# Designs tried in a protein design run: peptides against a protein of PDB entry 7C96. Part 84

Target 1, 73 residues: chain A of PDB entry 7C96
Amino acid sequence: PVIPDDFRCPISLELMKDPVIVSTGQTYERTCIEKWLQAGHGTCPKTQQTLTSTVLTPNYVLRSLIAQWCEAN

## One batch from the design tools (peptide; made by RFdiffusion4, then SolubleMPNN)

Design b2_p27_2_s2 (from b2_p27_2, 14 letters changed)
Fold by OpenDDE base, seed 4:
Structure b2_p27_2_s2 (fold): chain B 73 residues (1-73), chain A 27 residues (1-27)
Amino acid sequence: as target 1 above (73 residues)
Amino acid sequence: SEEEKRELMKKLLAAEDWEGLLEFLQS
């Protein structure tokens, strides 16, 4: 079935498995954003805003929603 | 198609082609 846009990583465009929130409030797949940060970037890929922190916060709510969706589909 | 877009992004990400990734993401 069609994956809801909010469940897809802005970078990989795939269903997120480990969604994390960056300082700008955007959510990405952990592996994707980590590669971006490890490459030396300090901006949000989607918004181009400078990240005030490189801390990645797990988006547990979204993770749960995705899990529920996957179970139903 | 959406699948093609995903494949392109996958290639860009794998190659760590950040300029291409940003260009694609912002297009």
Scores: peptide ipSAE 0.508, ipTM 0.883, DockQ to the pose 0.795
Fold by OpenDDE base, seed 3:
Structure b2_p27_2_s2 (fold): chain B 73 residues (1-73), chain A 27 residues (1-27)
Amino acid sequence: as target 1 above (73 residues)
Amino acid sequence: SEEEKRELMKKLLAAEDWEGLLEFLQS
């Protein structure tokens, strides 16, 4: 099945399993963005905006939507 | 193709080639 773009991590381009929101409002797969941050980057990979915080907030709504899609497809 | 893009990004991510990753994201 074709994965909706909104369900894909901007970094891995794969279906997100643990989506997290960064300070810019963009959502990434947790493992991907953590590797990016651990490498010393302080910007949003997709937008290049400077991150005001390195806190990663779980995107529970998106997680639920992805789960529903997976069950239906 | 989308599959080719995913494979390329997978390689870049695995190698932690951040310059290449950024180049791809911005191309």
Scores: peptide ipSAE 0.500, ipTM 0.881, DockQ to the pose 0.795
Fold by OpenDDE base, seed 5:
Structure b2_p27_2_s2 (fold): chain B 73 residues (1-73), chain A 27 residues (1-27)
Amino acid sequence: as target 1 above (73 residues)
Amino acid sequence: SEEEKRELMKKLLAAEDWEGLLEFLQS
């Protein structure tokens, strides 16, 4: 089945397994955004906005929604 | 196709080609 766009990481375009929210409000796969940050970038890949913090907040709601979708499909 | 886009993005990410990655994200 077609994966909903909101369930795919903007970077990898794959179904997210560990979605995290950055300071701009965008959600990415943890491994993808961590790799980006570790490379020395301080902006949001999708919006180009400067990150006010490098703290990554787990998106538990989205994680749950993705899990539910996977069970149904 | 979407599958081809995913394959290309994964290659860009693996190679840490950030400029190429941004090019796709902004297009």
Scores: peptide ipSAE 0.512, ipTM 0.884, DockQ to the pose 0.793
Fold by OpenDDE base, seed 2:
Parts: C-alpha cells; structure tokens; sequence
Structure b2_p27_2_s2 (fold): chain B 73 residues (1-73), chain A 27 residues (1-27)
C-alpha cells in the first residue's frame, strides 16, 4: 500500500521508525537529523529555518500511528 | 520515480552529501 507522506522522513523519504520533532515543528527520522546536526548544520533541512534549539523531541503520537498503520498493512 | 528518488536520497545520506540533499529537499 501507499505510505502516507506524513509517515515518511523528509530526508530519507522512508517510513520513519524513530520520529523526532525539531524546533521548527518538522519531524524527521532520528538517525537522519542527528547526522545533519553532527555535521554542524543549525537549520531545518526541509524549511531552511534556523533552529532555536538542537533538542530532539520524540514524536510519540506519530510513532504510534505509524506502528498501527504497519500492523494493518 | 519515487523509488528512484528514495535510492538517490539514500546514497546522498550515506555519503553525507548535504548539498545534494538540500537540492532535493528544495525542489
């Protein structure tokens, strides 16, 4: 089945397993955004907005929705 | 195709080609 766009990481374009939210409100796969930040970038890859924080917040709601979708498909 | 795009992004990410990644994200 077709994977909903909101379930895909903007960087990897793959189904997210460990989605995290950055300060701009965008959600990415943890490993993808961590590599980006560790490379010294301080902007949001998708929006190019400057990050006010490099703290990554787990998106538990999205993780649950993705898990439910995977179980049903 | 979408599959081809995913494969390209995978390669760019693995190579840490941030310039290339941004090009795709901004297109």
Amino acid sequence: as target 1 above (73 residues)
Amino acid sequence: SEEEKRELMKKLLAAEDWEGLLEFLQS
Scores: peptide ipSAE 0.511, ipTM 0.884, DockQ to the pose 0.791

Design b2_p27_2_s3 (from b2_p27_2, 19 letters changed)
Fold by OpenDDE base, seed 2:
Structure b2_p27_2_s3 (fold): chain B 73 residues (1-73), chain A 27 residues (1-27)
Amino acid sequence: as target 1 above (73 residues)
Amino acid sequence: SDEELREKMKELLEKEDFEGLLELLNS
């Protein structure tokens, strides 16, 4: 089935398994954004906004929604 | 296609070609 856009990582374009929120409010797959940050980038890949923090916050709500979608499809 | 784009993004991410990733993200 067609994966909802909000469920796909902006970087990998794959269904997110461990979604995390950056300081700009955008959500990415953890492994994708960690590689980006470890490479020394300090901006949000999707918006190009400067990150005010490199802290990654788990998006539990989205994780739950994705899990429910996967069970139904 | 969407599939082709996903495969290209995956390849860029695997080799850590972040310039290429940004190019596709902003296209």
Scores: peptide ipSAE 0.365, ipTM 0.847, DockQ to the pose 0.791
Fold by OpenDDE base, seed 5:
Order: sequence, then C-alpha cells, then structure tokens
Structure b2_p27_2_s3 (fold): chain B 73 residues (1-73), chain A 27 residues (1-27)
Amino acid sequence: as target 1 above (73 residues)
Amino acid sequence: SDEELREKMKELLEKEDFEGLLELLNS
C-alpha cells in the first residue's frame, strides 16, 4: 500500500523507524539527521532554517502511529 | 517515479553527498 507522506523521512523518503524531532519542528529518521549534523551542518535539511539546538527529541507519537499503520497494512 | 527518487536519495546519503541531497529536497 501507499505509505503516508507524514510517515516518510524527508531525507531517505523511507518509512521511519526511529523518528526524531529537530528544533524547527521537522521530523527525520534518526540515522539520517545524525549523519547530517555530524557532517557539520547546523540547518534543517527541509526548511533551511538554522537549528537553535542540535538536541534530537524522539517522536514517540509518530512511532506509535507508524507501528499501528504497519499492523493494519 | 517515487521509487527512482528514493533510490537516488539512498545513494546520495550513502555517499554522504549532502549538497546533492539538498538539491533534490529543494527541487
């Protein structure tokens, strides 16, 4: 079935397994955004906004929604 | 196609070509 856009990482375009929220409010796959940050980038890949923090917050709600979707499809 | 785009993004990410990733994200 078609994967909902909100469940796909903006970088990898794949179904997210470990979604994390950056300071701009955008959600990415953890491994993708960590590689981006480790490479020395301080902006949000999707919005180009400067990140006010490099702290990554797990998006547990989205993780749960994705799990529910996977069970139903 | 969506599949072709995903493959391109995966390849860029594996090569850590972040400029290429940004180009596709903003196109």
Scores: peptide ipSAE 0.346, ipTM 0.840, DockQ to the pose 0.795
Fold by OpenDDE base, seed 1:
Structure b2_p27_2_s3 (fold): chain B 73 residues (1-73), chain A 27 residues (1-27)
Amino acid sequence: as target 1 above (73 residues)
Amino acid sequence: SDEELREKMKELLEKEDFEGLLELLNS
């Protein structure tokens, strides 16, 4: 089935397994955004906004929604 | 196609070509 756009990582374009929220409010797959940050980037890949923090917050709501979608599809 | 784009992104990510990733992200 077609994966909803909101469930896909902006970087990998894959269904997110461990979605995390950055300071700009955008959500990415943890491994993808961590590689980006570890490479020395301090901006949001999608919006190019400067990150006010490099803290990654688990998006539990989205994770749950994705899990529910996977169960149904 | 979406599949082709995903494969391109995957390749760029594996090579850690973040400039290339950004280019495709903005396209």
Scores: peptide ipSAE 0.359, ipTM 0.844, DockQ to the pose 0.795
Fold by OpenDDE base, seed 3:
Structure b2_p27_2_s3 (fold): chain B 73 residues (1-73), chain A 27 residues (1-27)
Amino acid sequence: as target 1 above (73 residues)
Amino acid sequence: SDEELREKMKELLEKEDFEGLLELLNS
């Protein structure tokens, strides 16, 4: 099945399993963005905006939407 | 193709080539 772009991590391009929101409002797969941050980057991979915080907030709404899509496809 | 791009991204992530990753992200 064709995965909706909004459900794919901007980094891995795969269906997100643990989507998290960064300070810029972009959502990534947790493992991907953590590797990026641990490598010393302080910017948003997609927008190149400087992150005001390294806190990662779980995107529960998106997680639910992805789960619903997976159930139907 | 989408599959080809995903494979490239996967390889870059595995070897933590973030410079190359950024190049593909912005391509």
Scores: peptide ipSAE 0.340, ipTM 0.839, DockQ to the pose 0.789

Design b2_p27_2_s4 (from b2_p27_2, 14 letters changed)
Fold by OpenDDE base, seed 3:
Structure b2_p27_2_s4 (fold): chain B 73 residues (1-73), chain A 27 residues (1-27)
Amino acid sequence: as target 1 above (73 residues)
Amino acid sequence: SEEEKRKLMKELLENEDWDGVLEFLSS
């Protein structure tokens, strides 16, 4: 089925399973953004903005929406 | 196509080719 763009990780371009929010407000798949940060990058992959924090906040609302979509499709 | 984009990005990520990832995202 066609995956909604909002449900795709901006990095992997795949359906997110563990979406997390970075300091810029963008959401990524946890594993993808963690590897990006571990590689020494300090910017937001999508916006190129400098991250003010490396804290990753789980996006529980989006996680739930994706889960609901997966069950229906 | 979207499928081709996903395939390319998957290869870049698997190889941890971050320069390639950045180039892809910037294109």
Scores: peptide ipSAE 0.543, ipTM 0.892, DockQ to the pose 0.869
Fold by OpenDDE base, seed 2:
Structure b2_p27_2_s4 (fold): chain B 73 residues (1-73), chain A 27 residues (1-27)
Amino acid sequence: as target 1 above (73 residues)
Amino acid sequence: SEEEKRKLMKELLENEDWDGVLEFLSS
């Protein structure tokens, strides 16, 4: 089935399992963005905006939506 | 194709080629 674009990580381009929100409002797969940050980058991969914080906030709503989609497809 | 894009990105991530990742996302 066709995976909704909003369910794909902007970095890995794969279905997200543990989506997290960065300071710019973009959502990424946790493992992907953590590796990006650990590599010393302080910008949002998708928008190139400077991150005001490196705090990652779990996107529980999206996680649930993805889980529901996976169960149905 | 989309599959080819995912394959390329996977290779970039596996090599931790972050410059390549950024370039790919910006293209």
Scores: peptide ipSAE 0.553, ipTM 0.895, DockQ to the pose 0.898
Fold by OpenDDE base, seed 5:
Structure b2_p27_2_s4 (fold): chain B 73 residues (1-73), chain A 27 residues (1-27)
Amino acid sequence: as target 1 above (73 residues)
Amino acid sequence: SEEEKRKLMKELLENEDWDGVLEFLSS
């Protein structure tokens, strides 16, 4: 089945398993964005905006939607 | 194709080629 674009990580382009929100409001796969930050980057990969915080907030709503989609497909 | 894009990105991420990741996302 075709995976909805909103369910894909902007970096890995794969179905997100643990989506997290960065300070810019963009959502990424946790492992992807953590590696990006650990590499010394302080910007949003997609928008290049400077991150005001390195705090990653779990996107539980999206996680739930993805889980529901996976169950149906 | 989308599959080719995912394959390329997967390789970039595996090599931690962040410059390549940015270049890909901006193209």
Scores: peptide ipSAE 0.553, ipTM 0.894, DockQ to the pose 0.796
Fold by OpenDDE base, seed 4:
Structure b2_p27_2_s4 (fold): chain B 73 residues (1-73), chain A 27 residues (1-27)
Amino acid sequence: as target 1 above (73 residues)
Amino acid sequence: SEEEKRKLMKELLENEDWDGVLEFLSS
């Protein structure tokens, strides 16, 4: 089935398994954004906005929605 | 296509070509 755009990582373009929120409010796959940050980048990959923090907050709501969608499809 | 985009991005990520990733996302 067609994967909702909101369920895809802006970087990998794949269904997110461990979505995390960055300081700009954008959500990415944890592995992808961690590698981006580890490479020395301090901006939001999609928006190029400067990150005010490198803290990654789990997006539990989205994770649950994706799980529900996967179960139903 | 979306499939082609995913394929290209996958290659960029595998090579950790972050400049390419940024260029792709900005295009």
Scores: peptide ipSAE 0.553, ipTM 0.895, DockQ to the pose 0.896

Design b2_p27_3_s1 (from b2_p27_3, 15 letters changed)
Fold by OpenDDE base, seed 3:
Structure b2_p27_3_s1 (fold): chain B 73 residues (1-73), chain A 27 residues (1-27)
Amino acid sequence: as target 1 above (73 residues)
Amino acid sequence: SKEEVEKLIKERKEELEKKEELEELLK
């Protein structure tokens, strides 16, 4: 089945396993965004906005939705 | 205009650079 766009990481374009939210409200796969930040970047890959914080918050809601989708497909 | 073209070129270069960097991180 076709993976919903909202379930794919903007960086890897793959189904997210550990989605996290950045200060701009965008969600990415944890591993991907961490590598981006570790490379010295302080911006949001998707929006190019400067991050007010480098804290990554787990997106539990999305994680749950993805899990439900995977079970149904 | 010349100014418009220069802006477009700049944006394209930045876009390409960003894509290449992201692809490198995925390796």
Scores: peptide ipSAE 0.172, ipTM 0.618, DockQ to the pose 0.055
Fold by OpenDDE base, seed 5:
Structure b2_p27_3_s1 (fold): chain B 73 residues (1-73), chain A 27 residues (1-27)
Amino acid sequence: as target 1 above (73 residues)
Amino acid sequence: SKEEVEKLIKERKEELEKKEELEELLK
C-alpha cells in the first residue's frame, strides 16, 4: 500500500516512527530534525521559517494515526 | 573595507552551505 504523504517525514521521506512538532507547526521524524538542529540550523526545513524555539513536541495524534494505518496495512 | 568584504563573503558562503544541505535533505 502507498504511504500517505502526511505520514512521511519531509526530510527522510520515510514513514515517521517518532513524529515531533517544531515551533512552526511542521512535523518531522525526531532523529531527522535533531540532526538538522545539531548542525547549527535554526530554521524549519520545509518552510525555511525561523524557529522561535528548538523544543520538539511529540505529535502523539499523528503517531497514533500512523500506528493505526500500519495495523490496517 | 576589505575586512567587511571578507566577512560578507564568509557569511554568504555559510548561507549557501545551509541551503545546499537543506536541498540535499529534502531531495
Scores: peptide ipSAE 0.167, ipTM 0.604, DockQ to the pose 0.039
Fold by OpenDDE base, seed 2:
Structure b2_p27_3_s1 (fold): chain B 73 residues (1-73), chain A 27 residues (1-27)
Amino acid sequence: as target 1 above (73 residues)
Amino acid sequence: SKEEVEKLIKERKEELEKKEELEELLK
């Protein structure tokens, strides 16, 4: 089945397992964005906007939607 | 113009560098 684009990490392009939201509102796989930040980057990989915060917020809604999709497919 | 071309080239280089960094991240 075709995986919805919103369910794929902008970095890995894979189905997200632990989606987190950055200050720009974009969502990434936790592991991917953490590595990006740890490498010394302070920008949003997708939009290139400077992050106002490096805090990562779990995207529970998306996580739930992905889980539902996985169960149905 | 020459300046426009140079700017375009710079942007392309930066984009390529970004892709390479992301690629390294996935290794």
Scores: peptide ipSAE 0.167, ipTM 0.610, DockQ to the pose 0.052
Fold by OpenDDE base, seed 4:
Order: sequence, then C-alpha cells, then structure tokens
Structure b2_p27_3_s1 (fold): chain B 73 residues (1-73), chain A 27 residues (1-27)
Amino acid sequence: as target 1 above (73 residues)
Amino acid sequence: SKEEVEKLIKERKEELEKKEELEELLK
C-alpha cells in the first residue's frame, strides 16, 4: 500500500524505522540525520533552518503510528 | 543588480552542494 508521506524520512524517502526529531521540529530517520550532522552540517536538511541543538529526540508517537500502520498493512 | 545575482548564484550553489551531499550519504 501507499506509505504516508509523514512516515517517510525526508532524506532517504523510505519508511522510518527509528524516527527522531531535530530542533526545528522536523523528523528524520536516525541514521540519516546522524550522518548529516556528522558530516559537519548544522542545518535542517528539509527546511535549511539552523539547528539550535544537535540533540536528537526519539519521536515515540510517530514510531508507534508507523508500527500500527505496518501491522495493519 | 549585481548583488542580487551574486546572492542567487550563492543560493544555487548551496542547494546543489546540499543535494550532492545528501546523495553521497545515501550511497
């Protein structure tokens, strides 16, 4: 079935397995955003906004929603 | 103006660089 856009990582465009939220409020796949940050970038890939923090917060709500969607499909 | 053109060029280069960087990360 069609994967909801909100469930796809803005970078990989794939279904997120470990979604994390950056300071701008955008959510990415952990591995993708970590590589981006590790490469020396300090901006949000999607919005180009400067990150006020490099802390990555697990998006538990989205993770749960994705899990539920996967179970149903 | 020259300033506007320079800004536009800079923005385009930055966008291209970002795309290439992201592309590299996905390899």
Scores: peptide ipSAE 0.179, ipTM 0.631, DockQ to the pose 0.051

Design b2_p27_3_s2 (from b2_p27_3, 17 letters changed)
Fold by OpenDDE base, seed 3:
Formats: structure tokens, sequence, C-alpha cells
Structure b2_p27_3_s2 (fold): chain B 73 residues (1-73), chain A 27 residues (1-27)
């Protein structure tokens, strides 16, 4: 079935397994955003806004929603 | 830049596919 856009990482465009939220409020796959940051970037890939923090917060709600979707499909 | 970003995307996708393959090879 078609994967909802909100469940896809803006970077990999794949279904997120470990979604994390950055300071701008955008969510990415942990691995993807970590690689972006490690590459020396200090901005949000999607919004291009400067990140006020490099802390990555797990998006438990979205993770749960994705899990439920996967079980149903 | 956009080009650099796209290169990163491809690299990440390749790594994800590799991991997927590794998981499938376990059984």
Amino acid sequence: as target 1 above (73 residues)
Amino acid sequence: SKEEFEKLIEKVKEELEKKRLEELLKA
C-alpha cells in the first residue's frame, strides 16, 4: 500500500523506523539527520532554518502511528 | 547545496538497502 507522506523521512523518503524531532519541529529518520549533522550542516534540511540545538528528540507519537499503520498493512 | 544534499540522500538510501539485505541474509 501507499505510505503516507507524513510517515516518510524528508531525507531518505523511506518509511521512518526511528523518527526524531529537531529544534525546528521537523521530524526525520534518526540515521539520516545524524549523517546530515555529521556532514557539517547546522540547518534543518526541510526548512533550511538554523538549528538552535543539535539535540534529537524521539517522536514517540509518530513512531506509534507508523507501527500501527504497519500492522494494518 | 542541493547537489550535496542529493548526494547524501543517495548514500543514505544505499546504506539502508544494504542493511535490509543483511537482515534478509540472516535467515
Scores: peptide ipSAE 0.048, ipTM 0.513, DockQ to the pose 0.231
Fold by OpenDDE base, seed 2:
Structure b2_p27_3_s2 (fold): chain B 73 residues (1-73), chain A 27 residues (1-27)
Amino acid sequence: as target 1 above (73 residues)
Amino acid sequence: SKEEFEKLIEKVKEELEKKRLEELLKA
């Protein structure tokens, strides 16, 4: 089935397993955004906005929605 | 690997740039 765009990581373009939110409000796969930050980048991959924080907040709602989708498909 | 990741990032940047251009064309 077709994976909803909101369920795909903007970086990997794959179904997110551990979605996290950055300071700009965008959500990415944890491992992807961590690698991005570790590479020395301080901007949001999708919006190019400067990150005001490097803190990554788990997107529990999205994680749950993805889990439900996976269960149904 | 780091190299593979960099390649992925380049692709993402290219696609995002394309989408941004598309958005500008709609404006």
Scores: peptide ipSAE 0.078, ipTM 0.548, DockQ to the pose 0.051
Fold by OpenDDE base, seed 1:
Structure b2_p27_3_s2 (fold): chain B 73 residues (1-73), chain A 27 residues (1-27)
Amino acid sequence: as target 1 above (73 residues)
Amino acid sequence: SKEEFEKLIEKVKEELEKKRLEELLKA
């Protein structure tokens, strides 16, 4: 089945397993955004906005929605 | 791997830039 756009990581383009939110409000796969930050980048890949913080907040709501979708598909 | 990640990032950046340009042109 077709994966909803909101469930795909903007970087990997794959279904997110551990979605995390950055300071700009965008969500990415944890491993992807961590590699991006570790590479020395301080901007949001999707919006190119400067991150006010490098803290990654788990997106529990999205994780739950993805889990529900996976269960149905 | 690091190399695979870098290649992926380049593709994503290129795609996003293209989309941004397309959106600007539509405005």
Scores: peptide ipSAE 0.078, ipTM 0.553, DockQ to the pose 0.050
Fold by OpenDDE base, seed 5:
Structure b2_p27_3_s2 (fold): chain B 73 residues (1-73), chain A 27 residues (1-27)
Amino acid sequence: as target 1 above (73 residues)
Amino acid sequence: SKEEFEKLIEKVKEELEKKRLEELLKA
């Protein structure tokens, strides 16, 4: 089945398992964005905007939607 | 691995640059 674009990490391009939201509002796979930040980057990979915070907020709504999709497919 | 991640990052950077170029050409 075709994976919805909103369910894919902008970095890995794979179905997200642990989606997190950055200060710019973009969502990424936790592992991917953490590696990006650990590499010394302080910008959003997708928008190139400077992150006002490095806090990663779990996207529970998206996680739930992805789980439902996986169960149906 | 670190090598795999760096490869992935370069790939996404190229895609973003490509999209930027397309937008500039359209403008």
Scores: peptide ipSAE 0.074, ipTM 0.537, DockQ to the pose 0.048

Design b2_p27_3_s3 (from b2_p27_3, 16 letters changed)
Fold by OpenDDE base, seed 3:
Structure b2_p27_3_s3 (fold): chain B 73 residues (1-73), chain A 27 residues (1-27)
Amino acid sequence: as target 1 above (73 residues)
Amino acid sequence: DKEAFEEEIKKAKEKLEEKKKLEELLK
């Protein structure tokens, strides 16, 4: 089945397993955005906006939606 | 005009390739 675009990480382009939200409101796979930040980047990969915080907030709602989708497909 | 457009397309393609390389690296 076709994976919804909103369920794919903007970096890996794969189905997200541990989606996290950055300060700009964009969501990424945790491991991907962590690698991005560890590489010394301080911007949002998708929007190129400067991150006001490096805190990564789990996107529980999206995680749940993805889980439900996976169960149905 | 034409040359400016072609240059813009060229730059866009270059950025796309760079992004793809980064995406692969971060997998």
Scores: peptide ipSAE 0.022, ipTM 0.427, DockQ to the pose 0.057
Fold by OpenDDE base, seed 5:
Structure b2_p27_3_s3 (fold): chain B 73 residues (1-73), chain A 27 residues (1-27)
Amino acid sequence: as target 1 above (73 residues)
Amino acid sequence: DKEAFEEEIKKAKEKLEEKKKLEELLK
């Protein structure tokens, strides 16, 4: 089935398994954004905005929605 | 200005290629 765009990581373009939110409000796959930050970047990959914090917050709502979608498809 | 527009498109394409290359490394 076709994966909804909101369920895809902006970096990997794959269905997110461990979605996390950055300070700009954008959501990415945890492993992808961690690699980006470890590479020395301090900006949001999608918006290029400077991150006010490098803290990654789990997006539990999206995680639940993706899980429900996976069970139905 | 046509030349300014073409330069803008060129730079946008270059930036896109760099982003795609980076995305592959982050997979």
Scores: peptide ipSAE 0.025, ipTM 0.440, DockQ to the pose 0.056
Fold by OpenDDE base, seed 4:
Structure b2_p27_3_s3 (fold): chain B 73 residues (1-73), chain A 27 residues (1-27)
Amino acid sequence: as target 1 above (73 residues)
Amino acid sequence: DKEAFEEEIKKAKEKLEEKKKLEELLK
């Protein structure tokens, strides 16, 4: 079935397994955004906004929603 | 306004560069 846009990583465009929130409020797949940051970038890939922090916060709500979706589909 | 236009072009180019960086990461 069609994956909801909100469930896909803005970078990989794939269903997120470990979604994390960056300082701008955008959510990405952990591995994707980590690679971006490790490459020396300090901006949000989607919005190009400068990140005020490199802390990645797990998006538990979204993770749960994705899990529920996967179970139903 | 020429100055405003130049700024818009500059910002557009910056956004494009970021997209190119993402593409390279995915390779």
Scores: peptide ipSAE 0.025, ipTM 0.463, DockQ to the pose 0.046
Fold by OpenDDE base, seed 1:
Structure b2_p27_3_s3 (fold): chain B 73 residues (1-73), chain A 27 residues (1-27)
Amino acid sequence: as target 1 above (73 residues)
Amino acid sequence: DKEAFEEEIKKAKEKLEEKKKLEELLK
């Protein structure tokens, strides 16, 4: 079935396995955003906003929703 | 109607292009 856009990483366009939230509130696949940050970027890929922090917060809610969706589909 | 869908498609395409751009940036 069609994967909900909210479940796809803005970078990889794939179903997120380890979604993390950046300071701007956007969610990405951990590995993708880490690569972005490691490349020296200090902005949010999707919004281009400057990140107030490089801390990545696990999006447990979304992870749970994705898991539920995967079980149902 | 037709125009409604065209706008929807346009928006979807723009979103897709934006995402593809991000994908390419990290290649």
Scores: peptide ipSAE 0.026, ipTM 0.436, DockQ to the pose 0.045

Design b2_p27_3_s4 (from b2_p27_3, 16 letters changed)
Fold by OpenDDE base, seed 4:
Structure b2_p27_3_s4 (fold): chain B 73 residues (1-73), chain A 27 residues (1-27)
Amino acid sequence: as target 1 above (73 residues)
Amino acid sequence: SKEEFEKLIEEQKKKLEKEKEELLKLL
């Protein structure tokens, strides 16, 4: 089935398994955004906005929604 | 001049954007 765009990582374009939220409110796959940050970037890949923090917050709600979607499909 | 400086900035922005795109492909 077609994967909802909101469930895809803006970087990998794949279904997110461990979605995390950055300071700009955008959500990415943890491994993808970590690599981006480790490369020395301080901006949001999608919006180019400067990150006010490098803290990655697990998006538990989205993770749950994705899990439910996967179970139903 | 200011105009020349602005052109330089835009040129650098383009270079950075290309670099970003290439880097993202590696992720």
Scores: peptide ipSAE 0.091, ipTM 0.501, DockQ to the pose 0.045
Fold by OpenDDE base, seed 3:
Structure b2_p27_3_s4 (fold): chain B 73 residues (1-73), chain A 27 residues (1-27)
Amino acid sequence: as target 1 above (73 residues)
Amino acid sequence: SKEEFEKLIEEQKKKLEKEKEELLKLL
């Protein structure tokens, strides 16, 4: 079935397995955003805003929603 | 003209954003 856009990582465009939230409020797949930051970037890939923090917070709500969707499809 | 230049700049910015998206997909 068609994967909801909100469940896709803005970078990989794939269904997120470990979604994390950055300081700008955007959510990405952990692996993808970590690679972006490790490459020396300090901005949000989607918004181009400078990150006020490099802390990555697990998006448990989204993870749960994705899991529920996967079970139903 | 100024108008033509501004349009050109916006077009180039748009192209660069698309290229950026393609590169990000490789991560």
Scores: peptide ipSAE 0.101, ipTM 0.521, DockQ to the pose 0.050
Fold by OpenDDE base, seed 5:
Structure b2_p27_3_s4 (fold): chain B 73 residues (1-73), chain A 27 residues (1-27)
Amino acid sequence: as target 1 above (73 residues)
Amino acid sequence: SKEEFEKLIEEQKKKLEKEKEELLKLL
């Protein structure tokens, strides 16, 4: 089945397994955004907004929604 | 020269950044 756009990482374009939220409110796959930050970038890949923090917060709601979708499909 | 090389690299970085921004806007 077709993966919903909201469930895809803006960077990898793949189904997110460990979605995390950045300071701008955008969600990415943890490994993808960590690599981005490690490369020395301080902006949100999608919005180009400066990150006020490099803290990554797990998006438990989205993770749950993705899990439910995977079980149904 | 070193300075010329650095400017060339910076120019390439700007071009790549613009391309990234345009691509991400479509996602």
Scores: peptide ipSAE 0.092, ipTM 0.500, DockQ to the pose 0.044
Fold by OpenDDE base, seed 2:
Structure b2_p27_3_s4 (fold): chain B 73 residues (1-73), chain A 27 residues (1-27)
Amino acid sequence: as target 1 above (73 residues)
Amino acid sequence: SKEEFEKLIEEQKKKLEKEKEELLKLL
């Protein structure tokens, strides 16, 4: 089945397993965004906006939705 | 010259960033 765009990491384009929200409100796979930050970037990959914080907040709602989708498909 | 090379590189970087931005926005 086709993976919903909202369930795919903007960086890896893969189904997110550990989605996290950055300060801009965008969601990415944890490992992907962490590598981006570790590479010296301080901006949101998708929006290019400067991150006001490097804190990554787990997107539990999305994680749950993805899990449900996986179970149904 | 070195300066010309640096300017060329900077220009290429800008183009690449724009392409990346547009590509990501399409997702």
Scores: peptide ipSAE 0.103, ipTM 0.518, DockQ to the pose 0.044

